# Ledger of designs, part 20: peptides against a protein of PDB entry 2ODG

Target 1, 89 residues: chain A of PDB entry 2ODG
Amino acid sequence: MTTSQKHRDFVAEPMGEKPVGSLAGIGEVLGKKLEERGFDKAYVVLGQFLVLKKDEDLFREWLKDTCGANAKQSRDCFGCLREWCDAFL

## One batch from the design tools (peptide; aimed at target 1 V44 Q48)

Design b2_p19_6_s4 (made by RFdiffusion4, then SolubleMPNN; from b2_p19_6, 5 letters changed)
Fold by OpenDDE base, seed 3:
Structure b2_p19_6_s4 (fold): chain B 89 residues (1-89), chain A 19 residues (1-19)
Amino acid sequence: as target 1 above (89 residues)
Amino acid sequence: SAEERELVEEGVKKALELL
């Protein structure tokens, strides 16, 4: 599978305080919903990813249930966080 | 960096609070 430029830009550098919308697969619509649920920064979604022990099925299910992400959006977001962790954790 | 590690730890903490 190929990745987006958004994905590549995210995994290329430390996350810092990037907004949740910087995550691949998370646009303005999903980002707003995540923020309303308390996930106001990308590093908080990373936190959830780690709490779920990097389990793809659990994370993607959580993302769908939390903000209505579809299969592609949840795949993109999971892959983005996985590869960021591989590079920086 | 130390700052980045702190944000990761904070993210985990906040995620746990949001369960």
Scores: peptide ipSAE 0.739, ipTM 0.948, DockQ to the pose 0.940
OpenDDE base, seeds 1, 2, 4, 5: peptide ipSAE 0.080, 0.095, 0.090, 0.091; ipTM 0.671, 0.678, 0.673, 0.679

Design b2_p19_7 (made by RFdiffusion4)
Pose (drawn by RFdiffusion4):
Structure b2_p19_7 (pose): chain A 89 residues (1-89), chain P 19 residues (1-19)
Amino acid sequence: as target 1 above (89 residues)
Amino acid sequence: SEQEELVEKGVEMAKELNE
C-alpha cells in the first residue's frame, strides 16, 4: 500500500485542524466534494468513519457515493482513518 | 485533549450532516 508520507505523518501526530484534503486517499478534487458536503475539516470526515462503526462496506459506499472515490482511494482512507484511530482511539 | 474535543465535535457535525 504505497500510501504517501501523509498516511504515516497523519497517524504519527495529532490531526489538529488540518484540511480534509490532508486525509490519505482524499485528493484536492475529492476534498472539494466533501467540503461542499459540509466537511471543511478532516476531523469532520473522521467523525463519519466513527459513525459507521468502521463498517468498511458502508464507509466505502458512503465515500464513493458521496464523492465518487474509487475502490482504491477508499482503501487508503479506511486504513488511514482506522490506523489513526488505532493509535489515537 | 484539544484533539479529542475536535474528534467529538467532528462526530456531532457528521451526524448533523447525515440528517

Design b2_p19_7_s1 (made by RFdiffusion4, then SolubleMPNN; from b2_p19_7, 8 letters changed)
Fold by OpenDDE base, seed 4:
Structure b2_p19_7_s1 (fold): chain B 89 residues (1-89), chain A 19 residues (1-19)
Amino acid sequence: as target 1 above (89 residues)
Amino acid sequence: SEEEELVQEGVKHALELLK
């Protein structure tokens, strides 16, 4: 399966203070919803990913419940965090 | 703060999924 340039840009470097909207699968609409829930930085969503023990089903369910992400959006976001962690964690 | 409460609620939800 192919990835987006947005995904590649995110996984290529430490995420630092990148906004939540920098995550693959998280566009302007989902980003705003996540920010409204307190998840304004990518590292806060990373925190949820880690709390859920990197479980794909649980994370994608959480993301769907939190901001209404569809299957592709949650898949892209999960894959983005998974590959970032493989490189930097 | 409100932000802390919102994040805490999100974490709480995630923890519920682990049960």
Scores: peptide ipSAE 0.578, ipTM 0.911, DockQ to the pose 0.132
OpenDDE base, seeds 1, 2, 3, 5: peptide ipSAE 0.058, 0.047, 0.049, 0.032; ipTM 0.632, 0.610, 0.619, 0.584

Design b2_p19_7_s2 (made by RFdiffusion4, then SolubleMPNN; from b2_p19_7, 9 letters changed)
Fold by OpenDDE base, seed 5:
Structure b2_p19_7_s2 (fold): chain B 89 residues (1-89), chain A 19 residues (1-19)
Amino acid sequence: as target 1 above (89 residues)
Amino acid sequence: SEEQKLIEEGVKKAKELLK
């Protein structure tokens, strides 16, 4: 599968204070829902990714349960965080 | 704070998936 430019932009540099909406797969709708749950920064979602031990199924399930992400959205978000971690952790 | 409560709920949900 090819990645989006949004994905490439995110994984290319330290995420710093980037908003949650900067994550691939997280558009305005999902971003707002995540923000309403306290997940306003990408690094907060990264925290959940790490709590779940980088497990794809667990993370994608969590994301779905938290903001209603569909399969593609959760896959894109997972891949974004996975590749970011591979580069920077 | 309210924000902390929200995050804690999110973390709790994640931790439950680890069971």
Scores: peptide ipSAE 0.399, ipTM 0.872, DockQ to the pose 0.131
OpenDDE base, seeds 1, 2, 3, 4: peptide ipSAE 0.361, 0.315, 0.399, 0.374; ipTM 0.852, 0.827, 0.871, 0.858

Design b2_p19_7_s3 (made by RFdiffusion4, then SolubleMPNN; from b2_p19_7, 8 letters changed)
Fold by OpenDDE base, seed 3:
Parts: C-alpha cells; sequence; structure tokens
Structure b2_p19_7_s3 (fold): chain B 89 residues (1-89), chain A 19 residues (1-19)
C-alpha cells in the first residue's frame, strides 16, 4: 500500500503535542468533531488506540462512532498510529 | 470539567467495544 506524505511526516518523529488533525485520515471536518469530543491532541487518540489493544476493527469502529470517519479515513488513521507505535512505542 | 467528561465518555465507549 502507498501512504500519503501526511502519514510519512507523522510516523517519522515523536508526536509530542501534535494536534489531532495531524493524523493521517483526519482532516478539518473530522478534526473538529474529535476536538468537540475532547480529543484535541493526537496522543489522546493514540490513547484510545492503545486501550483497544491496537485492534484495527475496534479502533476503526470507535473512530467512526466518535467522529463519523468513513472507511478510508479510519483506515488511514489506524495505519498512521500503527506505524508510529511500531517505530516509537 | 466538561472536557474531562467528554474524554471519559470516549474512553468508556472504547472499553465497551472490548466486552
Amino acid sequence: as target 1 above (89 residues)
Amino acid sequence: SEEDKLIEEGVRKAKELLE
């Protein structure tokens, strides 16, 4: 699979205080919805990813239910967090 | 705070998916 530059930029370094919108698959629309639910930083969404034990189906379902992410958006976001964790966790 | 409540709700929803 090919990845976006946004994905590559995110997985290349510690995420620190990056906003939730820096996650691949999370644009302005989804970012705002996540922020409205308290998920303003990428690391807060990472927390949910880890709570769900890195399970793809569960995380993507959660993301869909939380902000209305479609299949492509949730897949991109999951892949972004998975590869970040593989590199830094 | 209200933000705390929102985060707690999100965490709860995630944990429910594990059940």
Scores: peptide ipSAE 0.373, ipTM 0.855, DockQ to the pose 0.155
OpenDDE base, seeds 1, 2, 4, 5: peptide ipSAE 0.352, 0.332, 0.372, 0.350; ipTM 0.844, 0.833, 0.854, 0.843

Design b2_p19_7_s4 (made by RFdiffusion4, then SolubleMPNN; from b2_p19_7, 8 letters changed)
Fold by OpenDDE base, seed 2:
Structure b2_p19_7_s4 (fold): chain B 89 residues (1-89), chain A 19 residues (1-19)
Amino acid sequence: as target 1 above (89 residues)
Amino acid sequence: SEEDELIEEGVRKAKELLK
């Protein structure tokens, strides 16, 4: 499967203070919902990803429960964080 | 703060998923 340009842009550099909406799979709708739950920065979602020990099923379930992400959105977001971690963590 | 409570809720949820 292929990745989006948004994914490639995110995994290419340190995430710093990037907003949660910078994550692949997280559009305007999901981004707003995540922000309402306190996840305003990409690094906060990264924190949750790491707390879940990078487990795909657990993270995607969490994302679905937290902001209503569908299968594709959760897959894209997981892949984005996984590959970012592979490069920078 | 409200934000802290939301984060703590997220952590609690994560811990449940790890069981």
Scores: peptide ipSAE 0.150, ipTM 0.708, DockQ to the pose 0.105
OpenDDE base, seeds 1, 3, 4, 5: peptide ipSAE 0.106, 0.084, 0.052, 0.036; ipTM 0.671, 0.634, 0.620, 0.588

Design b2_p19_8 (made by RFdiffusion4)
Pose (drawn by RFdiffusion4):
Structure b2_p19_8 (pose): chain A 89 residues (1-89), chain P 19 residues (1-19)
Amino acid sequence: as target 1 above (89 residues)
Amino acid sequence: EQEELVEKGVEIAEELNEE
């Protein structure tokens, strides 16, 4: 999974109030859609992952149905958000 | 502080789901 340095950097230090486009697998275009959906910060999107009980199918369907992210981009967010939780939850 | 942000994110996500 040739995730950008952001994936390792994200699970290497706290997320703080970084923008939603900072989450691995969420590009600027996708960050905009989630932002329009009320997720102006990444910790709001991590909350959606926690609400879905880490259900990968529900999460991928949610992200895809919410913004149209491809099956590839959703995988980065799942492991990215999940791994952050592993070190941080 | 980080834990508070996570909790706040969960609450906001739940509120958005109810909309």

Design b2_p19_8_s1 (made by RFdiffusion4, then SolubleMPNN; from b2_p19_8, 9 letters changed)
Fold by OpenDDE base, seed 1:
Structure b2_p19_8_s1 (fold): chain B 89 residues (1-89), chain A 19 residues (1-19)
Amino acid sequence: as target 1 above (89 residues)
Amino acid sequence: KEKELVEEGVKKAKELLEK
């Protein structure tokens, strides 16, 4: 499948302290919701991704339940983190 | 330092899950 430039920008380099909104699939609306729940940095969402053992179904359901992400948004976010981990972990 | 952020992210995620 094709990816966005936002996805490519994220997976191309260490994430450092990038805000949660830098994740593919996470826009202003979802980012604000995640920040309100304590997930203010991309590396915290990465932490959740790893806690869930990189399970796609579990992560995408979590994201949906936490910030209201739709199927595309959760897919984009999951794919972004998966590919980042493949490159850097 | 990237490893430190990964560990911190996991730690914080676990803390948030406990709430």
Scores: peptide ipSAE 0.681, ipTM 0.927, DockQ to the pose 0.900
OpenDDE base, seeds 2, 3, 4, 5: peptide ipSAE 0.680, 0.678, 0.414, 0.680; ipTM 0.924, 0.924, 0.864, 0.924

Design b2_p19_8_s2 (made by RFdiffusion4, then SolubleMPNN; from b2_p19_8, 11 letters changed)
Fold by OpenDDE base, seed 4:
Structure b2_p19_8_s2 (fold): chain B 89 residues (1-89), chain A 19 residues (1-19)
Amino acid sequence: as target 1 above (89 residues)
Amino acid sequence: KEKELIEEGVKKALELLKK
């Protein structure tokens, strides 16, 4: 499958303190909901991804439950973090 | 710094009880 430019921009460099909205699949609406729940930075969502042991089903279900992400949004976000970890972790 | 942020992210995620 193909990826978005947003995905490619995110996985190309260390994430540092990038906002949660920089993650592929996370737009303004989902980003605000994540921030309200305490997930204000991409590295905090990465933390959740790691806590869930990089399990796709667990992470995507969590994202849906936390901010209302649909299947494509959760898939894009998971793939973004997976590929970032492959490159930098 | 990146490593520190990742560790902080894990700690914060745990603090948020995976919610």
Scores: peptide ipSAE 0.696, ipTM 0.935, DockQ to the pose 0.757
OpenDDE base, seeds 1, 2, 3, 5: peptide ipSAE 0.692, 0.692, 0.690, 0.690; ipTM 0.933, 0.933, 0.932, 0.933

Design b2_p19_8_s3 (made by RFdiffusion4, then SolubleMPNN; from b2_p19_8, 11 letters changed)
Fold by OpenDDE base, seed 2:
Structure b2_p19_8_s3 (fold): chain B 89 residues (1-89), chain A 19 residues (1-19)
Amino acid sequence: as target 1 above (89 residues)
Amino acid sequence: KEEELIKEGIEKAKELLKK
């Protein structure tokens, strides 16, 4: 699969204080839902990704359960965090 | 309240790990 420019922009640099909405697959709708659950920064979602030991199925299920992400959104978000970790973690 | 919301999210993740 090809990646979006949003994905490329995220994985290209340290995460810092980027908002949760900067993650690929996380638009305004999902971003607001995540923020309502306390996940306002991308690094907080990164934390959950790491707690789940970078497991794709577990993370995508968690994301779906937490904010209602569909298959494409959860795939894009997972891929974004995986590739960021490969580069910087 | 934010701390409690995060704790809830963590617990959901922990439940998934036990599958």
Scores: peptide ipSAE 0.311, ipTM 0.827, DockQ to the pose 0.107
OpenDDE base, seeds 1, 3, 4, 5: peptide ipSAE 0.247, 0.106, 0.106, 0.103; ipTM 0.796, 0.682, 0.682, 0.680

Design b2_p19_8_s4 (made by RFdiffusion4, then SolubleMPNN; from b2_p19_8, 10 letters changed)
Fold by OpenDDE base, seed 3:
Structure b2_p19_8_s4 (fold): chain B 89 residues (1-89), chain A 19 residues (1-19)
Amino acid sequence: as target 1 above (89 residues)
Amino acid sequence: KEKELIEEGVKKAKELLEK
């Protein structure tokens, strides 16, 4: 699969306190909605990803229900976190 | 610090999920 530069930039280094909007698939609109729900940092979304035991269907459904992410956005976000974990976790 | 942030993220996510 082809990834975006945003994805590559995110998975290339520790995420630290990067904002939620730094995640692939998460733009300004989705980022604001996530922040309103308490997911203000990328590491909090990572936390949710891990709480859901890295289950793709559960995570993508959660993201859709939480901020209205479409299929591509949720897929990009999931893939971003999966590859980050493979590299750093 | 990265490890600590991940742990914090898990904790916060669990709290939010319980709401």
Scores: peptide ipSAE 0.696, ipTM 0.932, DockQ to the pose 0.912
OpenDDE base, seeds 1, 2, 4, 5: peptide ipSAE 0.428, 0.688, 0.693, 0.688; ipTM 0.877, 0.930, 0.931, 0.930

## One batch from the design tools (peptide; aimed at target 1 R37 G38)

Design b2_p20_1 (made by RFdiffusion4)
Pose (drawn by RFdiffusion4):
Structure b2_p20_1 (pose): chain A 89 residues (1-89), chain P 20 residues (1-20)
Amino acid sequence: as target 1 above (89 residues)
Amino acid sequence: EFQEMYEKVMEELEEEREEK
């Protein structure tokens, strides 16, 4: 899973108020769509993961249906957000 | 707050599907 340094950096330090495009697997184009959906910050998107009880199928369908992210990009967000929770939740 | 955001997004997706 050749995730960018952002995946390790994200689960290496607190997220603070970093932009949603900062989440691994969410590019600038995808960050814009989630932003238009009311997720101007990454901690708002992590909240959606928590609401879905880490249901990978629901999360992927939600992200894909919400912005059109591919099955590949959603995998990075799931492990990225999930691993952050493992160190941080 | 996160739950309300989830429900709002699901409602908007359902409306977009009905429009199509």

Design b2_p20_1_s1 (made by RFdiffusion4, then SolubleMPNN; from b2_p20_1, 12 letters changed)
Fold by OpenDDE base, seed 5:
Structure b2_p20_1_s1 (fold): chain B 89 residues (1-89), chain A 20 residues (1-20)
Amino acid sequence: as target 1 above (89 residues)
Amino acid sequence: DFEKKLEENQKKLEEERKKK
C-alpha cells in the first residue's frame, strides 16, 4: 500500500478551512454528500473521527453509512486523518 | 437545517458505536 499525492498534501500541513473534498478518498461525489450532511469542511470530519476515538472500523463504517464510501475510499480517508493527527495533535 | 443534520449524524454515531 502506498499513499496518494492528495494524501501527502493533506497530511503535510494544518488543515485550516480546507473543504471536505481535500481529504484523501473523498472525491466530488462523496464530498457533495458529506456537505449535504453538514460536513462541509475537513475539520468537521476530523471532529467525527475524534469523537469515534480514532477507531478505524467505526470511522470507516460511519463514512460508508454517511456518504456511501467504498472500502478504498474509507481506508484512504481514515489513513489521511490518522496521519494528520499523528503529525499535528 | 444543520441542527437536524447533527441529530441524524448523532444517531449514526450511536449506531456505529453499538456495532463494536
Scores: peptide ipSAE 0.127, ipTM 0.712, DockQ to the pose 0.132
OpenDDE base, seeds 1, 2, 3, 4: peptide ipSAE 0.123, 0.101, 0.032, 0.083; ipTM 0.709, 0.692, 0.579, 0.672

Design b2_p20_1_s2 (made by RFdiffusion4, then SolubleMPNN; from b2_p20_1, 10 letters changed)
Fold by OpenDDE base, seed 1:
Structure b2_p20_1_s2 (fold): chain B 89 residues (1-89), chain A 20 residues (1-20)
Amino acid sequence: as target 1 above (89 residues)
Amino acid sequence: MAEELLEKNRKKLEEEREKK
C-alpha cells in the first residue's frame, strides 16, 4: 500500500494551525463532523492520538465513533499522525 | 471552551479503553 499526496504533504512539515481537514483520511464530511465536536485543528486530533498512547485500535475506534470514519479513513488518519509523530515528536 | 473539549476528550479516552 502507498500513501496519498495528502499524507505526504502533512507529514513533511510542522503541523502548526492546520485544520483538521488537512489530515489524511479526513475529507469534507468528516472534517465538518470533527469540527462540530470541537476538533477543529489537526493538533486537537493529535492530542487525542497521543492521549490514546498512539494505539491504533483505540484511535481508529475513537475516530469512527466520533465522526463516522470508515476503515480506510481511520487507517489513513492514523498513519498520517503516526508518521508525523515519528518525524517531529 | 477548552475545558469542555478536554472533558470530551477524556470521556472518549475512557470509553475506548473500556471497549478494548
Scores: peptide ipSAE 0.073, ipTM 0.654, DockQ to the pose 0.146
OpenDDE base, seeds 2, 3, 4, 5: peptide ipSAE 0.062, 0.047, 0.066, 0.067; ipTM 0.640, 0.626, 0.646, 0.650

Design b2_p20_1_s3 (made by RFdiffusion4, then SolubleMPNN; from b2_p20_1, 9 letters changed)
Fold by OpenDDE base, seed 2:
Structure b2_p20_1_s3 (fold): chain B 89 residues (1-89), chain A 20 residues (1-20)
Amino acid sequence: as target 1 above (89 residues)
Amino acid sequence: SFEERLKKVEEELKKEKEEK
């Protein structure tokens, strides 16, 4: 499978204060929903990812339940965080 | 279910914290 440029841009550098919308799979709609739930920064979603022990099924289902992410969006977001962690964590 | 699996993860986290 291939990744998006958005994915590549995200995993290439430290996360810092990047907004949640910088995560692969998270567009404006999902981003706003996440922000409304308190997940305004990418690192907050990272936190949830880590609390779930990087479990793909758990994280993707959480993302779906939290902001309505579809299968592709949740997969993209998971992959983005997984690869970021591989590089920086 | 998701809730059951989530609960398990959270319980394991709690155990890990208590073991420190």
Scores: peptide ipSAE 0.029, ipTM 0.515, DockQ to the pose 0.043
OpenDDE base, seeds 1, 3, 4, 5: peptide ipSAE 0.027, 0.028, 0.028, 0.028; ipTM 0.506, 0.510, 0.509, 0.512

Design b2_p20_1_s4 (made by RFdiffusion4, then SolubleMPNN; from b2_p20_1, 10 letters changed)
Fold by OpenDDE base, seed 4:
Structure b2_p20_1_s4 (fold): chain B 89 residues (1-89), chain A 20 residues (1-20)
Amino acid sequence: as target 1 above (89 residues)
Amino acid sequence: MYEELLEKNREELEKEKEEE
């Protein structure tokens, strides 16, 4: 499977203060829902990803339950964080 | 049943636009 430009842009550099909406699979609608739950920055979602010990099923389930992400959105978001961690963590 | 399938597919496609 090919990745999006949004994915490539995210995994190419340190995360810094990037908003949650910079994550692949997270647009305006899902981003706002995550922000309302306290996940306003990408690094906060990274924190959740790490707390779940990088488990794909657990993370994707959490994302679905938290903001209503579908299968593709949760897959893209998970892949984005996994590859970022492989490069920078 | 067909109409329900179309609606489901439409909803999924709209959500997938969030990648951008």
Scores: peptide ipSAE 0.140, ipTM 0.649, DockQ to the pose 0.026
OpenDDE base, seeds 1, 2, 3, 5: peptide ipSAE 0.085, 0.111, 0.081, 0.087; ipTM 0.578, 0.611, 0.579, 0.580

Design b2_p20_2 (made by RFdiffusion4)
Pose (drawn by RFdiffusion4):
Structure b2_p20_2 (pose): chain A 89 residues (1-89), chain P 20 residues (1-20)
Amino acid sequence: as target 1 above (89 residues)
Amino acid sequence: SEEEELVEEGVERAKELNEE
C-alpha cells in the first residue's frame, strides 16, 4: 500500500485542524466535493468514519457515493482513518 | 484534549450533515 508520506505523518501526529484534502486517499479534487458537502475539515470526515462503526462497506459506499472516489482511494482512507484511530482511539 | 474535542465536534457535525 504505497500510501504517500501523508498516511504515516497523519497517524504519527495529531490531526489538528488540517484540511480535508490532507487525509490520505482524498486528493484536492475529492477534498473539494466533500468540502461542498459540509466537510471543510478532516476531523469532520473522521467523524463520518466513527458514525459508520468502521463498516468498511458502508464507508466505501458512502465516500464513493458521496464523491465518486474509486475502490482504490477509499482503501487508503479506511486504513488511514482506521490506523489513526488505532493510535488515537 | 483539544484534539479529542475536535474529533467529538466532527462526529456531531457528521451526524447533523447526514440529516440533510

Design b2_p20_2_s1 (made by RFdiffusion4, then SolubleMPNN; from b2_p20_2, 7 letters changed)
Fold by OpenDDE base, seed 3:
Structure b2_p20_2_s1 (fold): chain B 89 residues (1-89), chain A 20 residues (1-20)
Amino acid sequence: as target 1 above (89 residues)
Amino acid sequence: SEEDELIEEGVKKAKELLKK
């Protein structure tokens, strides 16, 4: 499968203070829901990804339960964080 | 703060998933 430009833009550089909505798969709707739960920055979601030891199933389940992400959204978000970590962690 | 509590709740949920 191919990636989006949003994914490529995110994994190309350190994420710094990028908002949660900069993550692939996280649009305006999911972004707002995540922000309402305290996850306003991409690095906060990265933190959860790392707490879950980069496990795909666990992270995607967490994301679904937290903001209602569907399968594609959670897949895109997971892939985005995985590839970012491969490059910078 | 409220934000801290929300984040802590999210972290706890993640930790519970690790036990599965």
Scores: peptide ipSAE 0.306, ipTM 0.820, DockQ to the pose 0.121
OpenDDE base, seeds 1, 2, 4, 5: peptide ipSAE 0.114, 0.164, 0.258, 0.168; ipTM 0.671, 0.712, 0.807, 0.744

Design b2_p20_2_s2 (made by RFdiffusion4, then SolubleMPNN; from b2_p20_2, 8 letters changed)
Fold by OpenDDE base, seed 3:
Structure b2_p20_2_s2 (fold): chain B 89 residues (1-89), chain A 20 residues (1-20)
Amino acid sequence: as target 1 above (89 residues)
Amino acid sequence: SKEQELIEEGVKKAKELLKK
């Protein structure tokens, strides 16, 4: 499927200190909710992705439960982290 | 700290999901 420019920008380089809102699928609404739960940086969410052993269903469920992400948002976020890891992990 | 507690809750939630 076609990816967004936001996705391409994220997966193209090391994430460093990028805010959680830099992740594809994470807009201002979800970003604020994640920040309220302590997940202010993209790398903190990456940590959860890795703890869940890169499992799509588990990660997307976690994201939904944590910030209310819908199916598309969780899919985009998962895909973003998966491709970033393929390139840099 | 409050921030640490929030992160720990998030991690705990993920670990519980792994039990499925």
Scores: peptide ipSAE 0.411, ipTM 0.867, DockQ to the pose 0.120
OpenDDE base, seeds 1, 2, 4, 5: peptide ipSAE 0.409, 0.401, 0.306, 0.306; ipTM 0.867, 0.862, 0.836, 0.837

Design b2_p20_2_s3 (made by RFdiffusion4, then SolubleMPNN; from b2_p20_2, 8 letters changed)
Fold by OpenDDE base, seed 1:
Structure b2_p20_2_s3 (fold): chain B 89 residues (1-89), chain A 20 residues (1-20)
Amino acid sequence: as target 1 above (89 residues)
Amino acid sequence: SKEQKLIEEGVKKAKELLEK
């Protein structure tokens, strides 16, 4: 399995104030939907990831329910946050 | 605020998933 450059860019450094759209798997469409729900920064989604105890299935289900992410998008987003946490949390 | 309310709803949804 390979990762995208977007993934690599995100996991390489502290996320700081990066917008939600900087997360792998989250493009303009999903980003807008997440922002409409109050999740405008990547760290807010990180919060949900942590609330869900880093559980992949639960997080991906939440993401799907919240913004309509498909399987690939939710997988990419989960992987992005997981690897970021491994490096910086 | 409205933004806070939206986030809280999102958190609530996540917590409900944990309880399944």
Scores: peptide ipSAE 0.385, ipTM 0.860, DockQ to the pose 0.142
OpenDDE base, seeds 2, 3, 4, 5: peptide ipSAE 0.373, 0.370, 0.271, 0.381; ipTM 0.855, 0.855, 0.822, 0.859

Design b2_p20_2_s4 (made by RFdiffusion4, then SolubleMPNN; from b2_p20_2 with E5K V7I R13K N18L E20K)
Fold by OpenDDE base, seed 1:
Structure b2_p20_2_s4 (fold): chain B 89 residues (1-89), chain A 20 residues (1-20)
Amino acid sequence: as target 1 above (89 residues)
Amino acid sequence: SEEEKLIEEGVEKAKELLEK
């Protein structure tokens, strides 16, 4: 399994104020939907990831329910946050 | 605020998933 450059760019440094759309798997469409729900920054989604105790299935289900992410999008987003946490949390 | 309310709803949704 390989990662995208977007994933690599995100996990390489502290996320700071990066927008939600900087997360792997989150494009313009999903980003807008997340923003409409108050999740405008990547760190807000990180918060949900942590609330869900880093559980992949729960997070991916939450993401799907919240913005309509498909399996690939939710997988990419989860992997992005997981690896970021491994490096910086 | 409205934004806070939306986030709280999202958090509550996540918490409900934990209870499944």
Scores: peptide ipSAE 0.309, ipTM 0.821, DockQ to the pose 0.142
OpenDDE base, seeds 2, 3, 4, 5: peptide ipSAE 0.299, 0.118, 0.216, 0.093; ipTM 0.816, 0.702, 0.779, 0.668

Design b2_p20_3 (made by RFdiffusion4)
Pose (drawn by RFdiffusion4):
Structure b2_p20_3 (pose): chain A 89 residues (1-89), chain P 20 residues (1-20)
Amino acid sequence: as target 1 above (89 residues)
Amino acid sequence: SEEEELVEKGVEKAKELNEE
C-alpha cells in the first residue's frame, strides 16, 4: 500500500485542524467535493468514519457515493482513518 | 484533549450533515 508520506505523518501526530484534502486517499479534487458537502476539515470526515462503526462497506459506499472516489482511494482512507484511530482511539 | 474535542465536534457535525 504505497500510501504517500501523509498516511504515516497523519497517524504519527495529531490531526489538529488540517484540511480535509490532507487525509490520505482524498486528493484536492475529492477534498473539494467533501468540502461542498459540509466537510471543510478532516476531523469532520473522521467523524463520519466513527459514525459508520468502521463499517468498511458502508464507508466505501458512503465516500464513493458522496464524491465518486474509486475502490482504490477509499482503501487508503479506511486504513488511514482506521490506523489513526488505532493510535488515537 | 484538544484532539478529543475536535473528534467529538467532527462526529456531531457528521451526524448533523447526515440529517440534511

Design b2_p20_3_s1 (made by RFdiffusion4, then SolubleMPNN; from b2_p20_3, 9 letters changed)
Fold by OpenDDE base, seed 3:
Structure b2_p20_3_s1 (fold): chain B 89 residues (1-89), chain A 20 residues (1-20)
Amino acid sequence: as target 1 above (89 residues)
Amino acid sequence: SEEEQLIQEGVKKAEELLKK
């Protein structure tokens, strides 16, 4: 499947302290909700991804429950983190 | 490295948030 430029930009380099909104699938609305729950940086969401042992179903369910992400948004976010980890972790 | 430290911090913070 094709990816967005936002996805490609994120997976191309170390994430450092990029805001949570830098993740593919996470716009301003979802980003704000994640920040309110304590997930203010992309690396914190990465932390959650790793804590869940990179399990797609668990992560996408968590994202949905936490910020209301739809199927596409959760898919894009999961894929973004998966590919980033493949490149840098 | 700085990146590794951030990842470790992210895991730790996520674990703490999961407990809530």
Scores: peptide ipSAE 0.697, ipTM 0.931, DockQ to the pose 0.889
OpenDDE base, seeds 1, 2, 4, 5: peptide ipSAE 0.217, 0.227, 0.227, 0.223; ipTM 0.776, 0.786, 0.788, 0.787

